# Ledger of designs, part 105: peptides against a protein of PDB entry 2AKA

Target 1, 299 residues: chain A of PDB entry 2AKA
Amino acid sequence: MEDLIPLVNRLQDAFSAIGQNADLDLPQIAVVGGQSAGKSSVLENFVGRDFLPRGSGIVTRRPLVLQLVNSTTEYAEFLHCKGKKFTDFEEVRLEIEAETDRVTGTNKGISPVPINLRVYSPHVLNLTLVDLPGMTKVPVGDQPPDIEFQIRDMLMQFVTKENCLILAVSPANSDLANSDALKIAKEVDPQGQRTIGVITKLDLMDEGTDARDVLENKLLPLRRGYIGVVNRSQKDIDGKKDITAALAAERKFFLSHPSYRHLADRMGTPYLQKVLNQQLTNHIRDTLPGLRNKLQSQL

## One batch from the design tools (peptide; made by RFdiffusion4, then SolubleMPNN)

Design b2_p18_6_s3 (from b2_p18_6 with D4E T7K R8Q S18K)
Fold by OpenDDE base, seed 1:
Structure b2_p18_6_s3 (fold): chain B 299 residues (1-299), chain A 18 residues (1-18)
Amino acid sequence: as target 1 above (299 residues)
Amino acid sequence: SLEEAIKQVEELIEELEK
């Protein structure tokens, strides 16, 4: 069972190598969220390293297929530069930026061509996520005026697929009813069958307010439910606060919060990682028979 | 290769069906 995710990784790599027009709907988890929703922080928390591009506005401009592989060693590899092992995650960040710029040019446009990154680490569970550009309404820099629609169209290429699970990342300190992530998820998954909700910024909610009803799956029900997380603040990131320390603080937050204490064992980044691993594994298992048939038909 | 990946998928499916 532990080999199912790595198996799909090999398929992803193979399809990427032969071209992006693979007609195969591979089981995967697409990560969607508005800009500044905390999406990148969630992914970095899984790895325990800072490795994603940061900045104002749109930072993810190409899909990032992030393949996490549990290993005794820690290093990263890109599909576009096979054989090169990255042990410095700052270099990983730089490579993502360079590879993005190579394709998108200087106008900070977007491209639907994925970057494939595999991270081996003792601190991760086997998990593959597709990080998608953050939804935005306002063009920045030299971006085209229709950038919002370009991003949406790109996201739709992933989230409309039947075998795509959706990790919808929404900040708690904003009106959840206006969540870009949940809105797009509801559009393509109206019954909430493929969507996993992640609620970030729970620590930034106004005093006297909480997201208990959301986290208890009572406000906007999803079959797969919601998981709350607490990410590092921008100040913490700039100050290079250790992710391990941040995870401990996250645990403390849920345990000490009156509204979340009873949910604490089903909250936080480690639990999210576990759930995603299990969900993806089960999803792969369920889709494998159909995938086999499709693959055989292409031979 | 794709063929190798397909083979691996088939092997895994067979294992799951046992």
Scores: peptide ipSAE 0.026, ipTM 0.686, DockQ to the pose 0.102
Fold by OpenDDE base, seed 4:
Structure b2_p18_6_s3 (fold): chain B 299 residues (1-299), chain A 18 residues (1-18)
Amino acid sequence: as target 1 above (299 residues)
Amino acid sequence: SLEEAIKQVEELIEELEK
């Protein structure tokens, strides 16, 4: 049998081309979190490249369907410009920004129309994620005063679907009980069946505090559990600190921390990538019978 | 094109049914 994730990717691309992507209940993982929660850093750490737009306020303004494909070669392709292979990931970043601005204009508005990006790399596992705009309460620039609700409405188009898993990204240095990611996840998945928790910024917690109870799934239980990660600081990102070095530092952090050393083998970005690959694969397998019937009915 | 996309979807569905 063909690999399940690439198979679903082909379905996703085909339906995107005919403008039906928003109506499809394909097995997928939607990434949600507040602004500055660390979503972009998590995704870039999977690829091992800097390729996502950066800045203050709302950076992701369109859904980004990120299809990671394990390959012997490294390059990226966009669905909207087929045949062009990107080997410079700075150019990938620029293309995302240009394509976003083409649709949303200069007012920093949002659009529900996805950008489809496929990345081939020897450093990734097969994995598809949908990066969604960060939740915010404060309009910036020329954004409309109701931008918070527009973002929430966009997110709801994805996370309310039964076949959508939710990667809820929350920073540890903030009150986790009030995290935007966990709030929206609880709203649409009250039993915690579809939600995977990611805890970022563990290295930025106040001295004498830790997130051990959360990571051990004891404070806010999710069926699919929590995984802690340590991303590059904003200073490190601005200084172009190597992601490989950052991943090594992350491993060292968990191994050396008194509160997390016993969990170290079930923490960190590489482990998160493995877990997501496995969970998505299993999820596709479980949903394929229903998906086949639904797709047939839409033709 | 739209027609090509539809054809691709149909082919993929057939593969899923095998």
Scores: peptide ipSAE 0.030, ipTM 0.687, DockQ to the pose 0.102
Fold by OpenDDE base, seed 2:
Structure b2_p18_6_s3 (fold): chain B 299 residues (1-299), chain A 18 residues (1-18)
Amino acid sequence: as target 1 above (299 residues)
Amino acid sequence: SLEEAIKQVEELIEELEK
């Protein structure tokens, strides 16, 4: 298949450099979910490294454009610090935190200005995701009382775009009917054409309950369906449990669970990566003619 | 630079037209 994702990455970088990002409606996947829904863990599992900020409350406070590029080498680059190659992903985390604080200050405020991070790795498929701040109802620290609405407004700048696919991340151990991710997705994509559902924390569900109906796309149907994943627990993250080991445990979880074993080949982080790569590639192909015309009109 | 970015965009458009 033609490498369309790298082409769009170059477009994204070029327009970011000239400050015209907001009007291009580039084919992309926006990641949405409530706080602690597991968004950051999913992204880290794709890379196989711990590199995203962690903490209580709102952790992601700026959009993070994460460009994954399959490569023989492993390193990261930021658009805001060209020429610097990061091979230590702890330094990547620190740079995200520093760059976030530089713009937002110390009050844990948010900014709509994206951070652009490219990760080269032999362990990733070509994939571009925009990680967005987690939806919350409760301000933390010195956050303004209307932080919920600020986050919502920021998310809407992305998810309302016709060429934006929505990766809606919902935890299984919470009421799915009240999922922040699915609510916002339903608002902007009422027919479920642009939304991919991710169900996290399947291992944390109450005994005797399961998300089978959701994962089989029977409860809240999405055209693009649902994919279940099992992320590391907070204890595992704090203990620096190896992501490779966690991925193996995830596979074992689905295979051994009576409610999920028949779905196991269509579940888990590796399958999610494949699906997202394919979905994004196809989406780019479908939108390229319109994108070309729009770009030409802006020159 | 801004000029370089514009040039890159133009090149990418040309590539899309092939």
Scores: peptide ipSAE 0.033, ipTM 0.695, DockQ to the pose 0.103
Fold by OpenDDE base, seed 5:
Structure b2_p18_6_s3 (fold): chain B 299 residues (1-299), chain A 18 residues (1-18)
Amino acid sequence: as target 1 above (299 residues)
Amino acid sequence: SLEEAIKQVEELIEELEK
């Protein structure tokens, strides 16, 4: 069987071009989490480059369809500017910001219109993720008072779809019972069939506490389980700490931590990437017959 | 164009049927 993820990417691009992306139930993974939960860092760690907008408040303000494609070359392409190859990932970041501002304006507003970004790299597995705006309760800038609900409504356009897997990103240094990511996932996936939990900021937990019970899937069980990761600190990001070095530090963290040592082989960003690739591939395979029938009926 | 996108979708559907 040929690579299924690239095949679905082509479908996604085609439907995006005709403005049907929002209503299309394609097999995909939507990334959800509160602001500052660590979503951007997880995605950047997959690519091994700094390329996502940073700042205070809402970082992602449009859905970002991130298509990772394993390749011998490294470059990025946007659907809205076909033919332009980006090799400088700072330029990728700037393009995301510019394209976001073009549609949303300068008021830090949001738009449900996706940005489609494809990244070719020898350092990635084939994987498509939809990065969604971070959930927030506090309007910033000129955002309307109901911005929280606007974000939620946008997220619901994705996570309510039956073929959408949910990557729920929650920080370990916050009460997981109040996790925005897990809350919205539970709302649309009450049986935990479509949700993969990611626990960030494990290195920032209070001394004497750990997330072992969560990572062992004992506290808030998900069928697809939880994977812990350790991202770069904001200081490390500002200091341009190498992502490769950060991944090594992450591995060391899990191996050396008494509570996580036994889980170390099922933790960390590389393992997460592998799991997501496998989960998405299997999900596409399982949903392909239904997808074919649906597409045929809509044309 | 819209027409090209529609054609692409149709071709992809055909590919899925193989």
Scores: peptide ipSAE 0.024, ipTM 0.670, DockQ to the pose 0.101; fails the geometry check

Design b2_p18_6_s4 (from b2_p18_6 with D4E T7A R8E E14K)
Fold by OpenDDE base, seed 5:
Structure b2_p18_6_s4 (fold): chain B 299 residues (1-299), chain A 18 residues (1-18)
Amino acid sequence: as target 1 above (299 residues)
Amino acid sequence: SLEEAIAEVEELIKELES
């Protein structure tokens, strides 16, 4: 069996069209983390393009099913506007914002209705991720006072599914013991079987401190381990700093850092993308028999 | 359409069985 990820993508699209996406236990990777944890930056680094909404507070306000497909051409397509090929990724960003606002309004509210975005690129591996709203405790603007719980409830719809892998994104410059991502992962995956840890902002740690023990899977062990990454700063993103240059800087960071150089080959965004591709492929293979039986019983 | 989506799902199920 080859090309399992594209097959599941077609299933996702079909079920989304019939409004049953939330009820299906499809093999997928849900991306979770606190606001400003670096989730969007990780996803943009996979694509090599700036295409996700940016700003303060809750940026991702609807689940974004991001389907990366390796292709000789580079373009994006939305399920809600079939037939339109986007080659300018700024227009992709604008479409995400417009489609989000169309459903939620301009009050920074959230909706559980996914946006389905497929990106074809020669620079990506086949990979499907569900980007979820960042966890927050403080409402901003016209957000409802219970926005924290609304987000949590939305996340739980995804991460409680047995076939859902969890990409838990945590910043290294914050107390990892209080990581929103790791907390929710531990709640629904207490044995750490479905969780992949991503540690961002390693370059922003205080001098004399490092996350070596975490990255070596010694502090808060996960079966699937941890991968460190270095993203562009918000200033660099706003200034449209080249992602390729940032990826090179990331590689240099790990190679030159005394605490991480021995791990460098198992760190960084390119390695993370490879691991996620492999993990998702294997996960699909393992879950397909059960999925087939489930689908046959429902349809 | 909904009917087209259902048909697609059914076809995909068949592909999974093969």
Scores: peptide ipSAE 0.035, ipTM 0.707, DockQ to the pose 0.102; fails the geometry check
Fold by OpenDDE base, seed 3:
Formats: structure tokens, sequence, C-alpha cells
Structure b2_p18_6_s4 (fold): chain B 299 residues (1-299), chain A 18 residues (1-18)
């Protein structure tokens, strides 16, 4: 049997090609969070490259199905332009922007039609994530006044599916009780069975405060727990600070912090990637029998 | 084509059964 994640990737590609006419509930991880919660940084840290659009407001305006595949070579491919291999990740960024604008126009609108991006790299574990637009209450530029609800409706198309795991990204320097990510997760997963919590911006918390209780899964318990990460600052991103150096700094942060030292081996981007790989693999294994039966009934 | 995509899905189903 082939690796389960690549198998599901091929299913995703096939269903995308046919316009998703089948009512399919593919095992996947949807990434949700408010604007500036750090979602893009987490994904880029997995790849070790800067390849996602940046800017103010909602940067992700279409779902991005990011398929990470461990390989001896490093390149990217889009489903919408088969046969083209991207080795320059700046070109990947530009293609995402161009393909987004092609469908949504230049008014910063959104579309529920996914972009499928596959990244082959020796530095990644097999992992598929669906990056979703950041939740916001404030329209930017030419966005429609109801953009908040449009985004929510789009997210609900993914996170309401029973086989969808939810990667809820919340910044530590904001009130967790008001986390957009955790709110939407609680709405569709009230028992916390499908939600994985990611806490970003731990390095930006006020002096004398920490997120220890959250990370220890004591404040707002999730069955799948919480993982803290430290992303590059916006200044570091703009300056194209090396992601490897940032990952080393993240490790140092957890090891040296009095409140997090004891959790350090279960924190950070590399650990998050491992956990997601394992959880997705197990989730696929558990859901495949039902998926097979459902697919057969629809053909 | 749509037909080719359907055929691919059918093949993937067979792989899931193996």
Amino acid sequence: as target 1 above (299 residues)
Amino acid sequence: SLEEAIAEVEELIKELES
C-alpha cells in the first residue's frame, strides 16, 4: 500500500478536476485563524521557503490546498498548470497571486474554488493542509461590506465536514477566549475532537504573562492538544531572514523560557509538522473504509 | 476531459480496495 497522504492527494486532484460533483468528505486539515494570526508563516516554515502572498488584510482569498511531499528534489507544481515545475518559490508566490486575481478580479474578493499546490522537498514530511482565508470583520480596499460573512461561509464549507481536521491558529498576545479560530472550531466541533490548537506569537506576550495553561491543555482543552510556535517577525519576513535560523531561534525560545522549558520537546514548528503528519495519516486510515464505500455508491 | 477524470477516480477507488 502506498503512503496514505499521497493517495488522498490524488483523490483531491481528481475531484478538483471534475468540479467536485461528488459529495465527498475527504480526510484533510483545514487551517483557520484570524487575520495576522500567523497561518502563512507556519506554512512557510514547513516548506522552509517564502512562497505565500503577503500584504495587509486578507491575503489568502482562495482556499490553498498545500500538498507537501517528501522528495529528493525541491520543486512545486500547480494543478491548474500541469507540466510546469517551479524551482523558484518567488514564481510560486506570483502564480498564486495571478491565479487568485484571475478568478476573483482585482477587487480583493474571495472565491471558494481551491488552488492546488504540490511542493516536493527533502525538508518536508508528507502533509496536506488547506489554507483558508483569515477571518476578519473589516473590509479592506474594494472588498464587499459583507466580506466577514463570505469568509465564514467559505470556511464552513470545509470545517463542517466530519472528516476535516481543524488547525486552529491563535495568537498568544490576544485574548484566547476571543480567538476567531477557536470560536469557529467550537461551533462545528463542540467536543473538541477534530481541532488541533496552534498558539503563535508567544514571544510577543506581555512581560510576566505566559500561555502555559493553554499549552498544557488546561484552559480550553482539546482532545488533540495545543502546540506553540514562534514565527519570524514581519521585519524578519520582509528582510527575508533565513527560516532555518528562525527555527533555531524558536527552539532556543522554548528551551530558555521558564514557563515553557518543560514543554520544549512538544513545541515548535518541526514538532507541529510531525504531529500533523501522524494525525493526518491516522485520520486517513480511520476514514478510508467509509470513504471507499461512499465513492463506490456515487459511481 | 471529464471522462478521463472519472476514470481516474475509479482507478483510485480500486487502489483503496487493495
Scores: peptide ipSAE 0.032, ipTM 0.700, DockQ to the pose 0.075; fails the geometry check
Fold by OpenDDE base, seed 1:
Structure b2_p18_6_s4 (fold): chain B 299 residues (1-299), chain A 18 residues (1-18)
Amino acid sequence: as target 1 above (299 residues)
Amino acid sequence: SLEEAIAEVEELIKELES
């Protein structure tokens, strides 16, 4: 069985076309984390392009099904506008914003209806992720006062599914015990069987502190472990720092840090991408027989 | 329809498993 991820992509597209979004238990990885935890930066680092909406407050307001496909060419396609190839990733960002606003209106509300984006690139491994809205406790602008609970309810539609893996993104410069990502993961995956931990902002930790115990899977053990990453700073993003250069700096960070040097080969964005590709592939293989049986029973 | 989508998925799975 080869090319399992592309198969699931076709399934996702087919079911999305008929409105079967959160109701179908497809093997997938849902990305969860608090606002400003670094989710968007991780996804952009996979592609090597700036293409996700940025800003304060709730930025991701619809689930984004991001399908990465290894290809000799680089372009993006949306399911909602088939046939249009995007080669300018700024236009991709604008389309995400426009499509989000089309459904959510002007109040900066949320919608559970996914945006399906496929990115072809020679720089990516085959990988599909569902980027979910960042968890928040404070409404902004014209958002409803219960926006926190609306977001949680939306996330629960994905992460409660048995075939959903959870990519829990937590910043290292905050109390890990209060991580929104790990809290929701623990709620739906109490044994830590479906959760992959990502630790961001390792470069922003207080002097004399480190996340070694977390990264070694000793503090809050997950079956699938933790991977640390170093994203571009907000200054770097605003200054349009090249992602390739940032990835090199990330490698240097882990190699030169006394607490992380011994882990360096199992850290960083490139390693995370490889692990996610492998995890998703294996997960699809494990779940596909059951999925097939369920589908056949519905015919 | 849902039935058509399921049928398509079944064919895709069969294709991959062959």
Scores: peptide ipSAE 0.025, ipTM 0.689, DockQ to the pose 0.110
Fold by OpenDDE base, seed 4:
Structure b2_p18_6_s4 (fold): chain B 299 residues (1-299), chain A 18 residues (1-18)
Amino acid sequence: as target 1 above (299 residues)
Amino acid sequence: SLEEAIAEVEELIKELES
């Protein structure tokens, strides 16, 4: 059953190679969130490596198709440079930046053309995610004044597709009712059928407040529910705190928190990865029968 | 190749429908 994800990955790669990816309604998970919502940290925590671009403003400027593959070995490879194996994930980060700049230039522009990255690791479950640019309202640098709308238009190319699940990443230390991720999800998935909620920054909430009602799916119900995670702080990232240590701290956080201890076994990055693997696998199974006709039309 | 990927998916669909 788990072999469904690698199978769809092969199909995804083939379509990407011929420039048909944007027109496909393949079963996939699109990751959406505002800038600084913790989206990149969630993805890095899955891999257990720092490999995504960092900085102020928009860090993800092209869709990143991240294909995680469970393997006995650890390395990364890009579809645009097949045959090159990356074992240093800093080099992976640099390649993402270089490939982004090659297409968009150095003016912090965006492009809808995906970067396809596959990561083999013994520390991951089979999982494919499409990381999308973070939503923003303020242009930075040489970005055009309408960059907000350009980003939204790009996101809509993915999240409007019926076979696209939405991983909505929202920080708990902000008003969740005004979450950019949940807003866009509600716009394209008004019944909450395709949306999985991720709540970050639970450790940064004001003393005496908690997100228990959200995590219990009682405040803003989603059919697929919510999962809370605790990412490394910016200080920890800058200090190169080990992700494994951060995952242990995350577990401790949920177990020791009065509001979350009863949910601890259904929280955290490892559980999120497991749930996403299962959700994607089941979603592929459900959507595959409908893909046959569309696939045949591509021949 | 694209054709191979499609063929694999089609085979999988057949298996699921059986």
Scores: peptide ipSAE 0.049, ipTM 0.716, DockQ to the pose 0.103

Design b2_p18_7_s1 (from b2_p18_7, 10 letters changed)
Fold by OpenDDE base, seed 1:
Structure b2_p18_7_s1 (fold): chain B 299 residues (1-299), chain A 18 residues (1-18)
Amino acid sequence: as target 1 above (299 residues)
Amino acid sequence: SLQEEIDKILEEIDKLIA
């Protein structure tokens, strides 16, 4: 059962090569969230490297299939340039940007065609995530006025699939009732069976407020619960604060906070990674018999 | 080929679900 995630990765790669990614109901985790919800920071914290595009507006403009693979070595590979090993993660970021621009052009448009990125690292658990464009209501640059709906349509291609788990990323310093992530999750998963909640920006909440009720799964219950994380601030990112140091600070935050100390062992980025690995593995196991039959019938 | 790769994956799946 240890190799279930790599097995599905091979399926993803095979079908991506023929442009059929959107039509397959593969067991996977789609990451959804509003713009600036902290999705990119969560993913980078898993790897321990800065490698995702940053900037104003819609940063992720194509789905990014991020395949994390535990390995003794550290490097990245793209499906669109097989055989090239990236050891500099800044070059990984640049390649994502270049490949995005190649397809979308200069108007900051979006494309439903995924980028497949595999990262080998001794610091990761086996985990595959599909990072989706951030939901936004305001077009930027030369984006079409209906960009909001284009993004929603793209997200729906993933999150409506029965075998798709949803990692809903919401900031704690905003009204959770207005969370774009939880809203879209509720639309396609009204019973909360496929949704995992991630609460970011817990360190940015107003003094005297906390997200304890949310994290304890009492406010907006999800079957798979909520996990709180503390990401690096934009200042920390700009200052190239070490992710390892940030993870230590995150641990300290939960342990020292009166409202969260009792939850500390079930919070933070490392715990989130572990939970996602376990949930994805179990989900693949549960769906694999049906997937096998489906694949056989299509050949 | 793609077909061969898929067949190989299917064989591995069969081993896991048997």
Scores: peptide ipSAE 0.299, ipTM 0.872, DockQ to the pose 0.726
Fold by OpenDDE base, seed 3:
Structure b2_p18_7_s1 (fold): chain B 299 residues (1-299), chain A 18 residues (1-18)
Amino acid sequence: as target 1 above (299 residues)
Amino acid sequence: SLQEEIDKILEEIDKLIA
């Protein structure tokens, strides 16, 4: 079972090379959420490195297929520049930005063409995620006036697929009932069978309020439940706060919070990574027979 | 070749689901 995720990675790479990635219903996890919901921070916390573009507005403008591979070594590789190993994760960030701009131009437009990034690290579990552009309502700068719908259409290309799991990232300091992530998830997964809820910004909630009911899966039930996380603040990111220290602080947060202490062992970024690894592995296993038949019929 | 790679992947799948 340990080789299931790498096997699907090979499929992803193979079909990306021939331009058929969008047509295949490969078992995968798509990450969805509004702008500033904390998606990028979650992914960076998995890797333990700062490597994703940052900025105001729409930062992710192409789907990022992030393939995490447990390894004794630490480096990154892009499918679009085979043979080049990146050991400086700042260079990884720059490459993402450059490759994005190469396709979208400088007008902050979007493209549905994925960037495939593989990260080898001793600090990760095998896990593949597709980071998608953050949902937005208001175009900024040179963005097209219909950018909201362009993003939505792009997301729908992924999340409508039956074998796509949805990692719905919602900030706790906003009304969960109005979560863009959960709304789109419910649209394509009305029974909540494919959706995993992630609640960020739990540390930014108003005094006297908590997300206990949400995290206990009592408010908006999902079959796969909710996991709360605490990401670094933008100030911490700008100040280059160590991710390891941030993860320790996250653990402390859950353990010390009266509303979350009893849930602490089922919260936090490390637990999320484990759950996603397990769920993706099981999901691949369950979908393999159907996938095999489909692949055979298409050859 | 790409086709050979796909064939190998399919073989691996077959081993896993057999």
Scores: peptide ipSAE 0.300, ipTM 0.874, DockQ to the pose 0.775
Fold by OpenDDE base, seed 4:
Structure b2_p18_7_s1 (fold): chain B 299 residues (1-299), chain A 18 residues (1-18)
Amino acid sequence: as target 1 above (299 residues)
Amino acid sequence: SLQEEIDKILEEIDKLIA
């Protein structure tokens, strides 16, 4: 069972090499959310490193297949530059930016062609996520006026697949009923069978308000439930605040908050990573017989 | 080759689901 995620990783790599990324309905988790919803911070918190592009507007402009692999060593590898091991995660960030620009140009456009990044670390559980561009309604720079729809179309290539789980990332300090992530999830998963809710920015909610009902799965029920997280502030990110310290602060937040104390053991980034590992593993197990048959038919 | 890789993966899948 421990080898299921790495097995699917090999499939992802093989099909990516031939440009058939969207044709095979591989068991995977697609990460969706509006711009500034906190998706990048969640992913970086899993790794414990700053390695994703930052800035105003759309930071992720190509799908990023992020393969986390538990290992005794820490380094990253890209499928497009095999043999090069990255130990400096700042260089990982730069490579993502360079590879993105190589395909999309300088117009801040998007491309549906994934970047495949594998991260080996003793601090991660085996977990594969597909980070997708953040949903936005406003084009920036010289982006085409229909960039919103281009992003949506790209997301649909992933989230409409039956074997795709959806990690819907929504900020708590916005109207959750109108969350871009939850809206797109509801569109393609109306019964809430494939969607896992992540609620960010719980620490930024107005005094006297809380997201307890959402986190308890009572407001907008999902079969797979909701997990709250507290990410570093933008100031902390810019100041290169240590992620380990941020995770400790996150734990303290949930334990000390009157509305969330009783949920604290089922909240936070470490718990989210554990849940996603478990759910992905189980999902692969359930889909493996069908996947086997499909692969056989393509030989 | 891709075909060889897929074949290896299929063999591993068969072992896991047997």
Scores: peptide ipSAE 0.303, ipTM 0.876, DockQ to the pose 0.663
Fold by OpenDDE base, seed 5:
Structure b2_p18_7_s1 (fold): chain B 299 residues (1-299), chain A 18 residues (1-18)
Amino acid sequence: as target 1 above (299 residues)
Amino acid sequence: SLQEEIDKILEEIDKLIA
């Protein structure tokens, strides 16, 4: 079962190459959340590198199919430039930005055409995620006034698919009831069968408040539950604080917090990686027979 | 060809689900 995720990666690449990005209901995990919810930080923490675009407003403007592959070597490859190995992750970031701008222009527009990025690393578990643009209500730059709906339409192309799991990223320091991620998840997954909740910014909650009820799956229950994480602050990111150190701080946070100590072994970025790897693997296994039949009928 | 690649993937799937 160890090769199930790479197998689906090959399918993703094949279909992307022929422009059939949304035609097949491939088992996958779509990452959704509002702008500044902490999605990019979560993904970067998986890799242990800074490699995603940063900035004000919409950062992710195209779907990013992020394929993490456990390997003895560390490098990245893009589907749109096969054969080029990136070992400098700053160059990876620049390539994402350049490729995004190539298609969307300089007005910070969006495109539904995915970027396929594969990262080989000894520090990752096999895991494929589709990072989607952050939901926003405020246009930036030369974006059209209906950019919110354009983003939603793009997200819906992924999250409405039956075999799509949803990683809903919500900040703890905001009203969870108004979480854009959970709203869209509930719209397409009303029974909470396909949604995994991630709660960020737990360290930024007001003193005397906590997200214990959420993390214990008691407030807004999801079948697949919630996992809390603590990301680097923007100051730490700008200061190039080491991700490894941040992961240690995250562990310390959960262990030392009175409300979360009992949950600490089921919290944090490393645990999230493990859960997602297992969930995706199992999901692929369960959907593979149906996928095989569909592929045979369509090809 | 792309079709050949897909066929190979299908074969691998068949091995996994057999």
Scores: peptide ipSAE 0.286, ipTM 0.868, DockQ to the pose 0.733

